# Peptides against a protein of PDB entry 5FRP, part 54

Target 1, 225 residues: chain A of PDB entry 5FRP
Amino acid sequence: VEWTESIPQIIATREDISKELNQALAKTFIDSDPRVRRTSVMIFNKVPVTEIWKNITNKAIYTSLLHLAREKHKEVRELCINTMAKFYSNSLNEIERTYQNKEIWEIIDTIPSTLYNLYYINDLNINEQVDSVIFEYLLPFEPDNDKRVHRLLTVLSHFDKKAFTSFFAFNARQIKISFAISKYIDFSKFLNNQESMSSSQGPIVMNKYNQTLQWLASGLSDSTK

## One batch from the design tools (peptide; made by RFdiffusion4, then SolubleMPNN)

Design b2_p14_4_s1 (from b2_p14_4, 5 letters changed)
Fold by OpenDDE base, seed 3:
Structure b2_p14_4_s1 (fold): chain B 225 residues (1-225), chain A 14 residues (1-14)
Amino acid sequence: as target 1 above (225 residues)
Amino acid sequence: DKLARQAAAGLINK
C-alpha cells in the first residue's frame, strides 16, 4: 500500500526534474560561448534518437538547434548541419508520429527546408556540406522504389517555396555535373591514346579536358578556407 | 542519465 502511494509522487518528481533539465538545456543552445553551443549540439549526436524524443520535450531546444545552421561560428554551424540532418533521418526511421509529439514533429519536418535554404547564402563550403548531408541523410540511396519515393515525398511535403526552388536547382546541377564527369572520362580516354593525342584533334581535346576540369573544380570548396 | 550528464557538462564548461 505504501509503495503504491509513493508512485504518483515519484512520477511527479521525475516530471519536474525533466522540466528543469529541459529549461537548463534550452539556455545552453543560446550561450555566448561557442564551446557550450557545440556541446549542446553534440547531445543530439551522442544520445540515441529515441531517448532524445523521450527526454527533450521543450520545443525551444529543437528550434534553437535549427537556428544554429546559420551560426557565425564555423565549427558549430558545420556540426549543427550534420547533426540536424542525421537527427531528421533517424527520427523518420525510428520515431512514430503521435498526438503527443506532434508539436516537435512540426519543427523537425522543417529541417529539409532549413537545409535547402542554406544554398541561398551562396557559400561554397556550405553548399558542399549541404550536398553531402542530402545524399547521406535526407535522400539516401534506397534500392526499394516504394521506400525511396515515400522518403522523397516526405521530404518535399514540408518544403517552403524557396526550398523547392533550391531543390530544382540542385537537381539541375547534378545533371550538369554528371555530364561533365562523362566528358572528362571521354577526354581522358582519348588523351591516354598516343595516336589520338598526336592527331589534329589532340590539342582541341586537351583544351576541352582542361575546361571541363576547371568547371568541375569551381564547384568544389577550397579546403584551405 | 546520459542526457543529464551531457547537459551538465555543457553547463560546467561555462
Scores: peptide ipSAE 0.062, ipTM 0.779, DockQ to the pose 0.019
Fold by OpenDDE base, seed 5:
Structure b2_p14_4_s1 (fold): chain B 225 residues (1-225), chain A 14 residues (1-14)
Amino acid sequence: as target 1 above (225 residues)
Amino acid sequence: DKLARQAAAGLINK
């Protein structure tokens, strides 16, 4: 009987301690020191997704995580982008939607929009990173058609207008890149044939090859910056 | 539970 009567108090105390910890953690995401912000983001990489959802209940933490995608500090920003994309994917795979976690899901469901909106910054390094996390975490290769469509619909269902526009622009760019790569391969095959290179078409194909290569390279970030 | 608390505690103490 006494043990049963102590349980509500223990739960209440545990909830209070959890609340204080969550409040303290929320402050670390907005700390002036980039090292503190980095360490805060790393929690989402080191702790299993199920434990994060259980123990991190303060909405401000998730909102702050999403805000760090536009961080001025490059290392923190890059870490944040990878972290939020992975966290989104893991959450979709492992976390059920319940009444209790609805408010957190409302924030997490905006991660795809947050990521697609980064294309408007017009930074090649950011664009490459966003491209990578889309294919790795948001819209991964899935051979099952029903699963693939379901994931796509889930990602799109919470898009804002800007993210939706960015999505179409991204897809259009991918088609163009695919076509350019196909041409690059065809030109490479032609130029690797000695008889073809010695033909009247040799110089023409070489010029087209160089133009295609330059176009493909222009979309890549400078690795030295 | 324990890992999240340890991570949070480590951040609070910095």
Scores: peptide ipSAE 0.047, ipTM 0.753, DockQ to the pose 0.018
Fold by OpenDDE base, seed 1:
Structure b2_p14_4_s1 (fold): chain B 225 residues (1-225), chain A 14 residues (1-14)
Amino acid sequence: as target 1 above (225 residues)
Amino acid sequence: DKLARQAAAGLINK
């Protein structure tokens, strides 16, 4: 932690040390030890975004960060997904696009595509995590229409074809979920009424209620896995 | 590998 906290100060003070440090840091992202990789990712969580952009100038570090989203080690992968999404959001909010940081932005702008492409792994835990980071960091709720549209366009402007397909599938799923929740509520209200439950429609609604619940539950990850 | 481990150890231990 102290070394990581010292990294910004060291990098800010000497360019040569900064280069060596960047080279050393780049190697830690590809280290065979998951603990080393985890610690490397944590730098992006512990250090302010402005200091990261100032001090981490080796593009290979950012590329390596994005690659960890698909690594085999679950804990490192999950940490990486949250970290890169948060870092993307913070960068959009706090970092200006300049000529000097253009190459880094070209990498950072691929984070949304990188995340949406994780849906193709077809892992429920990954899907839930990606869903979460989309709503929290990529496309957060914004009441201002212009800001919301601008963010959306920014996210979409760097999508590959697969990410677009995933995006549309995601949105279609959200509509289906919303409809299912609405039906769940309607069925629940019906079943909570004793007269309605005792009617000829009672058993029919109960069956539809159970089907709706099963469908909703099937989209959720097993919290025990 | 050694430099990466040292950098990582520095990051982990501090």
Scores: peptide ipSAE 0.038, ipTM 0.710, DockQ to the pose 0.016; fails the geometry check
Fold by OpenDDE base, seed 2:
Structure b2_p14_4_s1 (fold): chain B 225 residues (1-225), chain A 14 residues (1-14)
Amino acid sequence: as target 1 above (225 residues)
Amino acid sequence: DKLARQAAAGLINK
């Protein structure tokens, strides 16, 4: 932690040290030890986004970060997915696009596609995590309509074909979930009324309630895995 | 790589 915190200071003081440090960091992201890779990803979480952009100038580091989204080691992968999504959002909010940083932005702008493409792995844990980071970092709630539209357009502007397909599927799923939750609430209200439960509709609604619950539960990841 | 290990060790130990 202290070393990571010292990195921006070290890089700011000497250009030669900065280059060597960037080269060393690039290697740590592809190290065979998952602990080394994990620690490398944590730099992006611990160091302010402005300092990252200032001091990490080696493109290979950013490319390697994005590749870790498909890491075999679960903990490293999960950390990476959360980290890159947060880093993307923070970069959009705090980093100006300049001629000098254009090449890094070209990589960072692919983060949304990278994340949406993870749905094709067809893993419930990954899907849940991607859902979470979309709502938290990529497309967070914003009450200002113009800001929401601008963010949406920014996110979509660099989508590949697969990411677009995943995007539409995601939205369709959200509508279905919303509808199912509404039904669940209605059925719950009905079943909580004793008169309604004793009616001819009682058993029918109970069955629909159970089906709705099962459907909702089937979309959830196993928290034990 | 020795440099990578040193960088990693510095990151882990702090």
Scores: peptide ipSAE 0.034, ipTM 0.697, DockQ to the pose 0.016; fails the geometry check

Design b2_p14_4_s2 (from b2_p14_4, 5 letters changed)
Fold by OpenDDE base, seed 1:
Structure b2_p14_4_s2 (fold): chain B 225 residues (1-225), chain A 14 residues (1-14)
Amino acid sequence: as target 1 above (225 residues)
Amino acid sequence: SKLARQAAAGLLNK
């Protein structure tokens, strides 16, 4: 009897501790010190996704995580972008949609839109990072057609108008890049042939090769910056 | 920093 009477108190204490922890954690995401914000984001990288969903129940934490994608501090922003993309992918793979976690899923489902909206900042470093996380986490290679379509539909189903525009622009850019790479390969093959290089077309192809390289390079961030 | 570490530790120890 005494043991049974202590269980509600223990549960209540655990809920209170969990609530206090969530409240404290929510404050760390908006801390003025970027090191504190960084450490807060790192929780999502260090703790398994299942444990995050179980223990982090304050929706404000997830909202705050998404807001850090536009953080002024470069390191925190970059970490946040990678973290939220990975967390999104892991959540899709490992977390079931339930009535209890619906409100959190409503936030998490906006991660793709949040990421695609970063293209409007028009920063090459951000663009490259977003490109990377799209291929790594949002729309990874999937040989199964049904799984691939399902993932695509999931990603697109919560897009805002701006995210759709960015998505189409991204795809158009990828086609252009693919075409440029194909040309680069063809020009490289031509230039590697001595007979072709000595022909009247040699200088013309060399010029096109250089233009293609310059175009491809212009889409890449300066690794030194 | 300390709060985030405590929060992380609390999440890992559950």
Scores: peptide ipSAE 0.094, ipTM 0.817, DockQ to the pose 0.018
Fold by OpenDDE base, seed 3:
Structure b2_p14_4_s2 (fold): chain B 225 residues (1-225), chain A 14 residues (1-14)
Amino acid sequence: as target 1 above (225 residues)
Amino acid sequence: SKLARQAAAGLLNK
């Protein structure tokens, strides 16, 4: 009997502790020290996705996480972009949509738009990172056609107009890159043949090869910056 | 920060 009477108090105490923890955690995401913000983002990498959804109930924490994708501190921003993309993918795979978690899902469903909108910053380092997380987490390779289409539709279903524009531009760029790589391979094969190099086409192909390499390189960030 | 570490520890220990 005494044990049964203590259960409501224990539940109430746990809820109160959870609320206080969430409030404290929300403050760390907006801390002036980038080390504090970094540590806050790392929680999403260290804690299993199921435990995050269970214990992090303050929607402001998720909103703050998404906001850090545009912060000035490079290291925190880069960490945030990778973290939110991975968290999105893990959430799609492991978390069911319920009435209770609807408000959090409404925020998480904006992660693809948030990422695609980073292309408007027109920074090569950011663009490269966004390209990477798209292929790794948002739209990973999936051999099952139905699963691949379902994932694509899920990602697109919450796009804003700007995200759609970026999506189409991204895809157009990928086609161009694919074509350039194909040409690079063809030119490389030609130039590796001594007879072909000695032909009248040798200098022409060498020039096209160099142009192709320059174009491919121009789309990559400077690793020194 | 101490607060972030405590928050992380609290989430991992539940």
Scores: peptide ipSAE 0.089, ipTM 0.810, DockQ to the pose 0.017
Fold by OpenDDE base, seed 5:
Structure b2_p14_4_s2 (fold): chain B 225 residues (1-225), chain A 14 residues (1-14)
Amino acid sequence: as target 1 above (225 residues)
Amino acid sequence: SKLARQAAAGLLNK
């Protein structure tokens, strides 16, 4: 009986502790020290998604996480982009949509739009990272057609106009890249044949091969920057 | 940050 009577106080204390923790955590996301911001983002990587949704109830934390995608500090930004994409995917897979978590979902559902809007920065490193997280977390390979369609519709359902524009541009680029890679392979096969190389077409194909490689390379970020 | 680590630990231990 006494134990049962203590449960509400324990719950209340835990709620109070939870509130204090949420308030403290919200402050760390906006800290001037990038190391503090980095550590805050890492919480979303270390704690299971289900536990995050249970314990992090302050919407400002999620909003702040999304804002870090445009962080000036490169390392924090890169970590944030990966973290928010992964968190989005995990949330879709593991978290039920309820009335109680609706406000948080309204924020989380903007993650795809937030990521696609990063293409407007016109930074090759950011573009490469966004490309990567799209394939890894937002629109992962799924052999089931219905599941793929449902995921796609979910991702697109909260897009703003700019995100849609970026989405179409991204897909158009992927088609072009795919075609270029196909040509690269064909040219490589041709050039690996000694008889073909010795033909009148040899120099022509070599030139096209080099042009294709240059085009493909121009779309890659400089790993040194 | 010590605070972020404490927050993370608190979340993991619940």
Scores: peptide ipSAE 0.095, ipTM 0.818, DockQ to the pose 0.018
Fold by OpenDDE base, seed 2:
Structure b2_p14_4_s2 (fold): chain B 225 residues (1-225), chain A 14 residues (1-14)
Amino acid sequence: as target 1 above (225 residues)
Amino acid sequence: SKLARQAAAGLLNK
């Protein structure tokens, strides 16, 4: 009897502890020390997605996470971009949409738009990272056509106008890159043949090869930056 | 830092 009477109090205490924890955690995402912000983001990498959804109920934490995608501190920003993309993918795979978690989903559903909007910063390092997380987490390779279409529709369903524009630009760029790589391979094969290289077309192909390489290289981020 | 670590630990230990 006494144990049963203590259960509501324990539950209430746990809720209070959870609330306090959430409030404290929310503050860490906006801390002036980038190390604190980094550590806060790492929680989303270390804790299973199901446990995050269960225990992190303060919306401000999720909104703050998304805001860190535009963080000035490079390491924190890069970590945040990878983390939020992975978290989005894991959430889609493992978290059911319920009435209780609707408000959190409204935030999480904006992650794709948030990521695609980073292309407007016009930074090659950011662009490369966004490209990477799109292929790894947002639109991963899926052999099942229905699953691919469903994922694509889910990702696009909450896009703003700018994100749509970036999406089309991204796809167009990927096609161009693919074409350029194909041409690079063809030119390389041609130039590796001594007879072909000594032909009247040799100098022309060499020029096109160099132009193609220059174009491809211009789209790559400097690994030293 | 300490608070975030405590928060992370608290989430992992649940």
Scores: peptide ipSAE 0.090, ipTM 0.813, DockQ to the pose 0.018

Design b2_p14_4_s3 (from b2_p14_4, 6 letters changed)
Fold by OpenDDE base, seed 4:
Structure b2_p14_4_s3 (fold): chain B 225 residues (1-225), chain A 14 residues (1-14)
Amino acid sequence: as target 1 above (225 residues)
Amino acid sequence: DRIARQAAAGLINK
């Protein structure tokens, strides 16, 4: 009897502790020290998604996580972009939508738009990272057509107008890259043939090969910056 | 800063 009577107090105490912890954690995401912000983001990488959803109930934490995707500190930004994309994917796979978690889902569902909107910064490093997380986490390879379509529809259903524009531009770019790679391969094969290289077409193909390489290279970030 | 780091560390170690 006494043990049963203590359970509500224990639950209430745990909720209070949880609330205080959430409030403290919310402050760490906006801390002036990039190391603190980095550590805060790492929580989402180290703790299982189910435990995050259970224990982190303050909306401000999730909103702050999304804001870090545009912060000035490169390392924190890059970590945040990877973390939020992975967290989104894991949440879709492991977390059910309930009445209790609806408000958090409303924030998490904006992650795709947040990521696609980063293309407007016109930074090659950011673009490459966003490209990577799209293929790895947002729209991963899925052999099941129904699952793939469902994921795509889920991602698109919360897009703002800018995200849609970026999405179409991204897809158009992928087609162009694919075509350029195909041409690169064809030109490489041609130039590797000694007879073909010595032909009247040799110099023409060499020029096209170089142009294709320059175009492909221009889309790549400088790894030194 | 210190409290924030401790709170973050406490969550990561759970």
Scores: peptide ipSAE 0.062, ipTM 0.780, DockQ to the pose 0.018
Fold by OpenDDE base, seed 1:
Structure b2_p14_4_s3 (fold): chain B 225 residues (1-225), chain A 14 residues (1-14)
Amino acid sequence: as target 1 above (225 residues)
Amino acid sequence: DRIARQAAAGLINK
């Protein structure tokens, strides 16, 4: 406990101790205890991004963080996915690219690919989480066209072939979902009108409504599983 | 690893 309390001061004052700390931290990401792995991931959430980049210089730590996205332990995996996406976004916003941090950036720049590659696991919970972090952290809404394009190009510039495939599939799915939602709304409006519902088209629209709803629901994870 | 856990705890408590 006392040693842990001294770590902040140690990281700030001595490079050698910082190296040892980095080495020790690298081991925590591969610890057999999922609680230790979880705690390690939480460092990236609790410590400001600027301090992380300053104090965590061992590239193995970042590599290990990315590997935890495929962790068997659900809680650790889910935490890792959110953490790495947020960390990526914060890094893009707050960390300059320098010669000194180039090697770390090379790893961090693979986060989008790492996340998009999770779609190949074909797990609905993972898919939903990846969808969420894409919209929240990787490709957030940006009204400025130049900034939006720049972010998009940054994300895509480090994609592997599989990530690109997933990206295109994702976008195609979004278009389909958007269309389905539009139809759902149209059908709902039609069915909410008594005259329309009583018409010869009523039963036909009801059937289409149900089909659309079922299709939309099939893309959602069961929150109970 | 005890050292690793301590290191992690120290970074989190900053």
Scores: peptide ipSAE 0.052, ipTM 0.769, DockQ to the pose 0.017
Fold by OpenDDE base, seed 2:
Structure b2_p14_4_s3 (fold): chain B 225 residues (1-225), chain A 14 residues (1-14)
Amino acid sequence: as target 1 above (225 residues)
Amino acid sequence: DRIARQAAAGLINK
């Protein structure tokens, strides 16, 4: 009987502690120290997605996470971009949509748009990272057609106008890259043949090969920056 | 700052 009477107080205390923890955690995402912000983002990487959804109920935490995608500190920004993309994918796979978590899902559903909007910064390093997380987490390879289509529709369903524009530009770029790689391979095969290289077409193909390489390289971030 | 670090550590260590 005494144990049963203590349960409401324990629940109330636990709820209060949870609220205080959430409030404290929300402050860490906006802390002036990049190390504190980094540590806060790492929580989403270290804690299972199911536990995050269970214990982190303050909307401000999720909103703040998304804002760190435009963080000035490069390391924190890069970590945040990877973290939010992975968290989105894991949430889609493991978290059911309920009336209780609806408000959090409204924020999480904006992650794809948030990521695609990073292309407008026009930074090659950011672009490369966004390309990577799209293939790894947002639109991963899926051999099942129904699952692939469902994922695509889910990702696109919350896009803003800018995100759609970036999406189409991304796809167009991928086609161009694919074509360029194919040509690079063809030219390489041609130039590796001694008879072909000694032909009248040899110098012409060499020039096209170099142009193709330069074009491909121009789309890559400088690893030294 | 210290409470925030403890909260973060508590979530990571669970």
Scores: peptide ipSAE 0.049, ipTM 0.765, DockQ to the pose 0.017
Fold by OpenDDE base, seed 5:
Order: C-alpha cells, then structure tokens, then sequence
Structure b2_p14_4_s3 (fold): chain B 225 residues (1-225), chain A 14 residues (1-14)
C-alpha cells in the first residue's frame, strides 16, 4: 500500500524532471554557439526514435529543429537537413499516431514541406542535399506498390502550395536528368568505338557528348565552395 | 550555455 502511494509522487517527480530537461534542451537549439546547436541536433541521431518521442515532449524543440534547416552556419544546416529527414522516416516507420503525440506529429508532418521549400533558396549545395535526403529518407525505393503509394500520400498530405510546386519541378528535373544520363552513356559508348569515331558522325556525337556533359555538370555544386 | 550542454549530455548518455 505504501509503495503504491509513492508511485504517483515518483511519476510526478519524473515528469517534473522531464519538463525541466525539455525546457533546457529547447534553449540549446537557439544557442548562439553553433557547436551547441550541432550537439542538440545530434541527439536526434544518437537516441532511438522511440526514446526521442517518449522523452522529448516539448513541441518547441521540434519546431526549432526544423528552423535550423535554414541556418546560416553550413555545417549545422547540413546536419539538420539530414537529421530531420532521417527522423521523419524513422518516425513514420516506428511511431504510432496517438492522441497524446498528435501535436508533435503536426510538426513532424511538416518536415517534407520544410525540405522541399529549401529549393527556393536557389543554392546548388542545398539542392543536392535535399535531392539526396528525398531518395534516402522521404521517398525511398519501395517495391511494394501499396506501401510506396501510402508513403507518397503521407509525404504530400501536408504540403503547402510552394512545396507542391517544388515537388513537381523536382520530378520534372529528375526525368530530364535521367534522359541526359542515358544520352551520356550512349554517346560515351559511341566515342569509345574507334570505327565510330573515325566516321562522319564522330564529330557530331562528340559535340552532343560535350553539350550533355556540360548540362549535367551545370546542375552540380562547386565542390570548392 | 553550460546548463544546455549538460542537459544535452544527459540525454545522450541515457
């Protein structure tokens, strides 16, 4: 009986400690030191998703995480983009939607929109990173049609107008890239054949090859920047 | 903030 009476106090104490911890953690995401912000983001990478959802209940933390995707500090921003995309995917796979976690899900469900909106910054490095996390975490390859469609619908269900526009532009670009790569391969095969190179078509194909290569390269970020 | 770093460390070590 005495042990049962102590349980509410223990729970209350644990909740209080958890609240204080959450409040303290929320402050770390807006700290002036980028190292502190980086460390805060890394929590989402180091702690299992189930434990994050259980222990981090302050919505401000999740909101702050999403805001770091547009941070000026390159390293923190890049880490944040990868982290939030991975966290989104893991959450979809491992976390059940309940009444208790509804408010957090409302924030997490905006991650895809947040990521697609980064294309409007018009930075090639950011674009490449967003492209990468889309294929790795948001819309991974899924051979099951029902699962693939369900994931797609989930990702799109909370898109704003800008995100939708970006999504369609992205898809159109991917088709163009795919076509260009196919041409690049074909031209490369042709140019690797000595008989073909010595033909009247040799110079024509070389020009097309160079144009294709230049087009593909123009979409890549400068590795030196 | 030292408190913030300690809080973060505490979460990582659990």
Amino acid sequence: as target 1 above (225 residues)
Amino acid sequence: DRIARQAAAGLINK
Scores: peptide ipSAE 0.058, ipTM 0.774, DockQ to the pose 0.017

